# Designs tried in a protein design run: peptides against a protein of PDB entry 3JWR. Part 62

Target 1, 323 residues: chain A of PDB entry 3JWR
Amino acid sequence: TRELQSLAAAVVPSAQTLKITDFSFSDFELSDLETALCTIRMFTDLNLVQNFQMKHEVLCRWILSVKKNYRKNVAYHNWRHAFNTAQCMFAALKAGKIQNKLTDLEILALLIAALSHDLDHRGVNNSYIQRSEHPLAQLYCHSIMEHHHFDQCLMILNSPGNQILSGLSIEEYKTTLKIIKQAILATDLALYIKRRGEFFELIRKNQFNLEDPHQKELFLAMLMTACDLSAITKPWPIQQRIAELVATEFFDQGDRERKELNIEPTDLMNREKKNKIPSMQVGFIDAICLQLYEALTHVSEDCFPLLDGCRKNRQKWQALAEQ
Target 2, 298 residues: chain A of PDB entry 3JWR as posed
Amino acid sequence: TRELQSLAAAVVPSAQTLKITDFSFSDFELSDLETALCTIRMFTDLNLVQNFQMKHEVLCRWILSVKKNYRKNVAYHNWRHAFNTAQCMFAALKAGKIQNKLTDLEILALLIAALSHDLDHRGVNNSYIQRSEHPLAQLYCHSIMEHHHFDQCLMILNSPGNQILSGLSIEEYKTTLKIIKQAILATDLALYIKRRGEFFELIRKNQFNLEDPHQKELFLAMLMTACDLSAITKPWPIQQRIAELVATEFWEQGDQVGFIDFVCTQLYEALTHVSEDCFPLLDGCRKNRQKWQALAEQ

## One batch from the design tools (peptide)

Design b1_p20_1_s4 (made by RFdiffusion4, then SolubleMPNN; from b1_p20_1, 13 letters changed)
Fold by OpenDDE base, seed 3:
Structure b1_p20_1_s4 (fold): chain B 323 residues (1-323), chain A 20 residues (1-20)
Amino acid sequence: as target 1 above (323 residues)
Amino acid sequence: DEEYERAREELERFLRQMGD
């Protein structure tokens, strides 16, 4: 395609130029092409292209395929969300110095997972899928959408001309897919809630050890969640704008819940309750986000900007909630 | 997985109560 040709021929700017190592990164000003260029740079600077012998054209095609398989009519869970998740992962790996704590396969898997974790997202949560009796709810009991996202990821990875993992051995391929699956599934907040206590306890007791395979897996899951939720850590103007996108999508779901399911939506998804957004954001930060970024910062102090951003945004939301 | 279901229920409760 012309798009592929343009991307493949383009000079990829440095990570410094693209600012993709910054935790404060924003994609708002970036074109789709630029987001793809950023993604190429992430793979390159993590040595994934070299270490796994990725062909440039194949990587470009894969990126475009991933982007194409996000829906444009979804307000938040679209390509830009996936891209921002991946960028946060990249920043955590580089600026947060987590790269040196992980294997190349883990890094590869995480980056692919971050980009792929919401593929074909429909702008509704698992609860809606379950309640609507969607066919996917019959296929999967738990983490319905995350299973679907992984299936989409696998489909793309196996598609002709998109096989960025073709340079891997069979064992490496299997390992990578396993980690990708685990990472995508980890973005189910229910799984986060299920597992976070173990992670926090290990941190609290100073018993956390990445050399333990189980703890490694646990960490990768927590890291995925941290990146997935990283919008909450962004500078306030960015946070506000992203929060509006999230709210838009939630309200769209609420509207569908009324129309399709004949139920009154929860306040979170109720357009009429938009005035509660600030207090809900505070609640979300307190219940879900803060302890995660605290724990992550204990694993790597260089991830502090995520925690700091989260704290700052909590203050901002709290101030709005008090008005 | 009972633990998952408990966690899911916790999440759902949280999401429902966020506006309170």
Scores: peptide ipSAE 0.502, ipTM 0.922, DockQ to the pose 0.802
Fold by OpenDDE base, seed 4:
Structure b1_p20_1_s4 (fold): chain B 323 residues (1-323), chain A 20 residues (1-20)
Amino acid sequence: as target 1 above (323 residues)
Amino acid sequence: DEEYERAREELERFLRQMGD
């Protein structure tokens, strides 16, 4: 395609030029092509292209395929969300120095997972999918959308000309796919809630050990969630704008819940309750976000900007809630 | 998976209460 030709022929700017190592990164000013270039840079600077012998054209095609399989009519859970998740992962690996704690296969898997974790997202949560009796709800009992996202990821990875994992051994391939699946599934907040207590306890007791395979898996799950929720850590102007996108998508779901399911939406998804957004954001930060970024910062102190950003945004939201 | 269901219920309760 013309898009592929353009991407494959383009000079990829440095990570410094693209600012993709910054936790404060914003994609708002970037074109779709530039987001693809950033993605290439992430793979390159993590040594994934070299270590796994990725062909440039294949990587370009894969990136474009992933991007294409996100919906444009979804306000938040689109390519830009996936891209920002991957960028946060990249920043956490590089600037946060988590790269040194992980294997190349784990890094490869996490980056692929971050980019793929919401493939074909429809702008509705698992609860809606289940209540609407969608065909996907018949295939999966738990983490319905996350299973679908992984299925889409696998489909793309196995598609002709998109096989960025072709340079891996059979064992490496299996390992990578396992980690990708676990990482994508970990973005189900229910799974986060299920598992976070174990992680926090290990941290609190100073018993956390990445050399333990179970704890490694747990950490990768927590890291995925931290990147998935990283919008809450962004500088306030960026945070506000992203919060508007999230609210838009939630309100769209609420409108559909009224129309299609004949139910009154929760305040979170109720367009008429827009004035509650600040207080809801404070609640979300306190219940879900703060402890995660605290724990992540404990594992790697260089991830502090995520925690600091989250704390600052909590203060800003609290101030708005008090008005 | 009872633990998952408990976690899901906790999440749902939380999401419902966020607006209260």
Scores: peptide ipSAE 0.495, ipTM 0.922, DockQ to the pose 0.815
Fold by OpenDDE base, seed 2:
Structure b1_p20_1_s4 (fold): chain B 323 residues (1-323), chain A 20 residues (1-20)
Amino acid sequence: as target 1 above (323 residues)
Amino acid sequence: DEEYERAREELERFLRQMGD
C-alpha cells in the first residue's frame, strides 16, 4: 500500500526528537504516520530489531496492521490508547531503567502486548459483553475482551508479511507468546485487583525478587497495568483531555445499556452525572492507581514521575470536586 | 476461579461506589 511504502521509506527520527522517552509525552499533535515512526523507534532503541533480526518492511507492515485493527469509532480504546500504553512502556524501560531488569524476550513481549492489548476493542467493558449475551461471552468465562485481544494479536502475528517473530527459535517464540498472553490478560482490572495484594506485600516486606519466576510474572502484570493506566499520570492538560475521551466512551456504553439492555447505568457511565467525574477520578486514583505507582517506584526509583504525576492529578481532581 | 470472581465483584462494587 501507499501507506506502507511511505512508512518504510521514511527516515525515523531519534527518540529524543520524538520525545518518546518522556513520561510527559503527548500524542495529540502526532499524525498516524508519526505514531508509526515512534513505534519503529521503540523497537529499534530497545534493540529488538537487531536482536531478533526483524525486517524493516515486515515491522512496518505489522505496525500498520495493528493500527488498522483498532476501531476509529471508539472514543478511547483505539490505536492512540495502545500507542500511548506502548510509549509509557518504552519510557518505563528506558527512563525508568526497567530495561536492565528484564530479558530481551520479556521486553519484546511487553512492547507487542502494549500495542496489541486492546485490539478490536468495541468501546464496552466485559460486564456489558456478558450482560448482552455476546458470542464472545460463550467462548470465555473470564477476561472476555482480553482473550479476544490476544486472539487478534495472534492472528496479526501469523498473517503473511506481518511475522515479526520469524527470527525467533521455536522455544523463544513459545516463551514470547506466553508472556504476550499473560501481559494482555493482565490488563483486565479484575486480575489486577486479584493479584495486586501479593505484589504490594512482597514490596512492603522487602521480599520482592525478580529472579523468582512467579514474582517476575507478577511484576510484568503490574507493569502492564501501570502503562495501561498511565493517562492518569500525564500533565494536567493531557490528563483532562484523556479523561474526556474515557468519559465519552463510558457514556456511550451507558446510553447503550439504557437502550439495548433496559438498565440504569452506573454513575461512571451515566451521562446525566458528568458532574461527578472529578470525585470519581479521585476515587479511582485512591483505589486503583496510587498504590501501584508507589510500588513500581519502589522497584525502580526512576519511575517516580509516574507517581508524581498521579499525585498531582489527584490534587487537581480533588480541587474540582470541592467546587 | 473463585478468587477471580471475588475480585470481579470487588471491581464492580468499586465502580458502582465511585459516584457516591
Scores: peptide ipSAE 0.492, ipTM 0.921, DockQ to the pose 0.814
Fold by OpenDDE base, seed 1:
Structure b1_p20_1_s4 (fold): chain B 323 residues (1-323), chain A 20 residues (1-20)
Amino acid sequence: as target 1 above (323 residues)
Amino acid sequence: DEEYERAREELERFLRQMGD
């Protein structure tokens, strides 16, 4: 395609030029081509291209395939969300110095997972899928959409000309896929809620050890969630804009719930309850986000900008809730 | 997975109550 030719021939700017190591990064002004260039830079600077012998054209095609398999008519869970999740992962690995704590396979898996974790998202949550009796709800009992996202990820990875993992041994390939699956599934907030207590307790007791395979797996899951939710950490103007996108998608779901399921949506998804967004954001930060970024900062102090951003946005949302 | 179901229910309750 013309897009592939353009991407493959383009000079990839440095991470510094692209500012992809910044926790404050915004994609709002970036073209689709520029987001793809950023993605190439992430793979390159994490040494994944070299270490796993990726062909440039194959990587370019894979990136474009991943991007193509996000829906454009979904307000939030689109390519830009996946891209921002991956960028946060990259920043956490580089600026947050988590790279040195992980294996190359884990890094590879996390980056692929971050880019792929919401593939073919339909702009509705698992509850909607279940209540609508969608065919996917018959295939999976738990984490319905996350299983679908992984299936899409696997499909793309195995598609002709998209096989970025072809340089791996069979054992490395299996390991990578296992980690990708676990990482994508970890983006189910229910799984986060299930597992976070163990993680926080390990941190609290100063017993956290990444050399323990179970704790490593737990950490990777927490890191994925931290990146997936990283919009809450962004500078306030960026946070507000992303919150509007999230609200738009939730309201679209609420509208569909009324129309298709004949149910009254929850306040979170009710267009008429837009005035509750600030208070809901405060609640979300307190219940879900703060402890995670605190714990992550205990693992690596260089991740503090995520925690600081989250705290600052809490103050901003609280101020709006008081108006 | 009973723990998952409890967590899912907790999440759902939380999301429903966020506006209250």
Scores: peptide ipSAE 0.502, ipTM 0.924, DockQ to the pose 0.801

Design b1_p20_2 (made by RFdiffusion4)
Fold by OpenDDE base, seed 4:
Structure b1_p20_2 (fold): chain B 323 residues (1-323), chain A 20 residues (1-20)
Amino acid sequence: as target 1 above (323 residues)
Amino acid sequence: SSTAEALEETLLEEADTNLA
């Protein structure tokens, strides 16, 4: 395609030029081509292209295929969200120095997972999919969308000319797919809530050990969630804009819940409760975000900008909630 | 906070509904 030719022929700017190592990164000013160039740079600077012998054209095609399989009519859970999740993963690996704690296969899997974790997202949560009796709810009992996202990821990885994993051994391929699956499934906040207590307790007791396979898996899950939620850590102007996108998508779901399911939406998804957004954001930060970024910062102090950003945004949201 | 608890409760209820 013309898009593929343009991407494959383009000079890929440095990570410094693209600012993709910055936790404060914003994609708002970037074209779709520039987001694809950033993604190539992430793979390159993580040594994934070299170590796994990725063909440049195959990587370009894969990136464009991933981008194409995000819906354009979804306000938040689109290519830009996945791209920002991957950028946060890249920043956590590089600037946060998490790269030094992980294998190349784990890094490969996490980057693929971050880009793929919301593939074909419909702008509705698992509860809506279940209550609407959608065909996906018949295929999967739990983490319905995350299973679908993984299936879409696998479909793309196996598609002709998109096989970025073709340089892996059979065992490396199996390992990578296992980690990708676990990482995508870990983006279900319901699973995060169930598992986070174990992670926080290991950190609190100073018993956390990445050489333990179970603790490694747990850490990768927590890192995925930390990147997925990373909008809450962004500089305030960026955070406000992303919160508007999230609110738009949630209100669109709430409007559908009223119309299609004849239910009153929760305050989070209720357009009539938009005045509660600041207090709900404070609640979200306190319930979900703060402890995660605190724990991540204990694993790597260089991840502190995520925690600091989260704390700053809590103060901003609290000030709005008091008005 | 009551909002944090309510959010956790909602997420837990959704999780339990999805695992049943």
Scores: peptide ipSAE 0.023, ipTM 0.705, DockQ to the pose 0.751
Fold by OpenDDE base, seed 5:
Structure b1_p20_2 (fold): chain B 323 residues (1-323), chain A 20 residues (1-20)
Amino acid sequence: as target 1 above (323 residues)
Amino acid sequence: SSTAEALEETLLEEADTNLA
């Protein structure tokens, strides 16, 4: 395609030029082409292209295929969200020095998972999918959308000319797919809530050990969630704008809940309750985000900018909630 | 906060409904 030719022929700027190592990164000013160039740079600077013998054209095609399989009519859970999740993963690996704690296969899997974790997202949560009796709710009992996202990820990875994993051995391929699946499924916040207590206790007791396979898997899950939620850590102007996108998507769901399901939406998804957004954001930070970024910072102190950003945004939201 | 607790409860209920 013309898009593929343009991407494949483009000079890929450095990570420094693209600022993709910065936790404060914003994609708002970037074109779709520039987001694809950033993605190529992430694969290159993580040594994934070289170590797994990826063909440049195949990587370009894969990136464009992933981007194409995000919906344009979804306010938040779109390509830009997936791209920002992957950028946060890249920043955590590089600037946060987590790269040194992981294998190349784990890094490969996490980057693919971050880019793929919301593929074909419909702008509605699992509860809506279940309550609407959607066909996906008949296929999967739990983490309905995350299973669908993984299926979409597999479809793309196996598509002609998109096989970025063709340089892997059979065992490396199986391992990578296992980690991708686990990482995508870990983005279900319901699973995060169930598992986070184990992670926090390991950290609190100073018993956390990445050499333990179970603790490694747990850490990868927590790291995925930390990257997925990383909008809450961004500089205030970026955070505020992303929160508006999230609110738009949630209100669109709430409007559909009223219309299609004849139910009153929760305050989070109720357009009439928009004045509660600041207090709800404080609640979300306190319930979900703070302890995660505290624990992540304990694993790697170089991840502190995520925690600091989260704390600063809590203060900003609290100040708005008091008005 | 009541909102934080309510969000956690909702996520737990969704997780349990999904495992059943």
Scores: peptide ipSAE 0.022, ipTM 0.695, DockQ to the pose 0.695
Fold by OpenDDE base, seed 2:
Structure b1_p20_2 (fold): chain B 323 residues (1-323), chain A 20 residues (1-20)
Amino acid sequence: as target 1 above (323 residues)
Amino acid sequence: SSTAEALEETLLEEADTNLA
């Protein structure tokens, strides 16, 4: 395609020029081409292109295929969300120094998973999919959308000219796919709530050990969630704008719940309750985010900017909730 | 906070509904 030719021929700027190592990164000013260039830089600077012998054209095609399989009519769970998740993963690996704690296969899997974790997202949660009796709810009982996202990821990876994993051995390929699946499934926030207690307790007891395979898997899951939720850590103007996108998508779901399911939406998805957003954001930060970024910062102190950003945004949301 | 607990409870209920 013309888009592929343009991407494949483009000079890829440095990570410094692109600011993709910054936890404060914003994609708002970036074109779709620039987001693809950033993604190429992430693969290159993580040594994934070299170590796994990726062909540049194949990587470019794969990135464009992933981007194409996000819906444009979804306010938040689109290519820009996936791109920002992957950028946070890259920043956590580089600036947060987590790269040195992981294998190249784990890093490869996490980056692919971050970019792929919401593929074909429909702008509705698993509860809506289940209650609407959607065909996907018959295929999967649990983490319905996350299973679908993984299936889409696998489809793209196996598509002609998109096989970025063709340089891997059979065993490396199997391992990578296993980690990708686990990482995508870990983005189900319901699973995060169930598993986070084990992670926090290991941290609290100073028993956390990445050499343990189970603890490694648990850490990768927590790291995926930390990157997926990383909008809450961004500088306040960025956080506000992303919160508006999230609210838009949730209100669109709530409107559909009223119209299609004849139910009253929860306050989170109720357009009439928009005045509760600041207090709900404080609640979300306290219930979900703070402990995660505290624990992540304990694993790597260089991840502190995520925790600091989350704390600063909590204060901003609290000040709005008091008005 | 009561809001944090209520949100956690909702997410746990959703998780259990998704695991049931």
Scores: peptide ipSAE 0.022, ipTM 0.698, DockQ to the pose 0.788; fails the geometry check
Fold by OpenDDE base, seed 3:
Structure b1_p20_2 (fold): chain B 323 residues (1-323), chain A 20 residues (1-20)
Amino acid sequence: as target 1 above (323 residues)
Amino acid sequence: SSTAEALEETLLEEADTNLA
């Protein structure tokens, strides 16, 4: 395609020029082409292109295929969300120095997973999919959408001209797919809530050890969630704008719940309760976000900007909730 | 906060539906 030719021929700017190592990064001013260039830079600077012998055209095609399989009519869970998740992963690996704690296969899997974790997202949660008796709810009992996202990821990875993993051995390929699956499934916040207690307790007891395979898997899951939720850490103007996108998508779901399911939506998804957004954001930060970024900062102190951003945004949301 | 609890409850309900 013309898009592929343009991307494949483009000079990829440095990570410094693109600011993709910054935890404060925003994609709002970036074109779709620039987001794809940033993604190429992430793969290159993580040594994934060299170490796994990726062909440049194949990587470009794969990135464009991933981008194409996000829906444009979804307010938040679109290509820009996946791109920002991957950028946060890149920043955590580089600026947060987590790269030094992981294998090249784990890094490869995490970056693919971050870009792929919401593929074909419909702008509705698992509860809506289940209550609507959608065919996906018959295929998967749990983490319905995350299973679908992984299936979409596999479909793209196996598509002609998109096989970025063709340079891997059979064993490396199997390992990578296993980690990708685990990482995508870990973005189900329900699974995060269930597993986070074990992670926080290991940190609290100073028993956390990345040489333990189970603790490694647990850490990768927590890191995926930390990147997925990273909008909450952004500078206030960015955070506020992203929160409006999230609210738009949730209200669109609530409107569908009323119309299609004859159900009164929860406060989070109720357009009539828009005035509760600030207090709900404070609640979300306290219940879900703070402990995660505290624990991540304990694993790597260079991740502190995520925790600091989360704390600052809590203060901003609290001030709005008091108005 | 009641909103944190409600979110946690929603996520736990989703988890229980996602773990059943």
Scores: peptide ipSAE 0.023, ipTM 0.703, DockQ to the pose 0.664

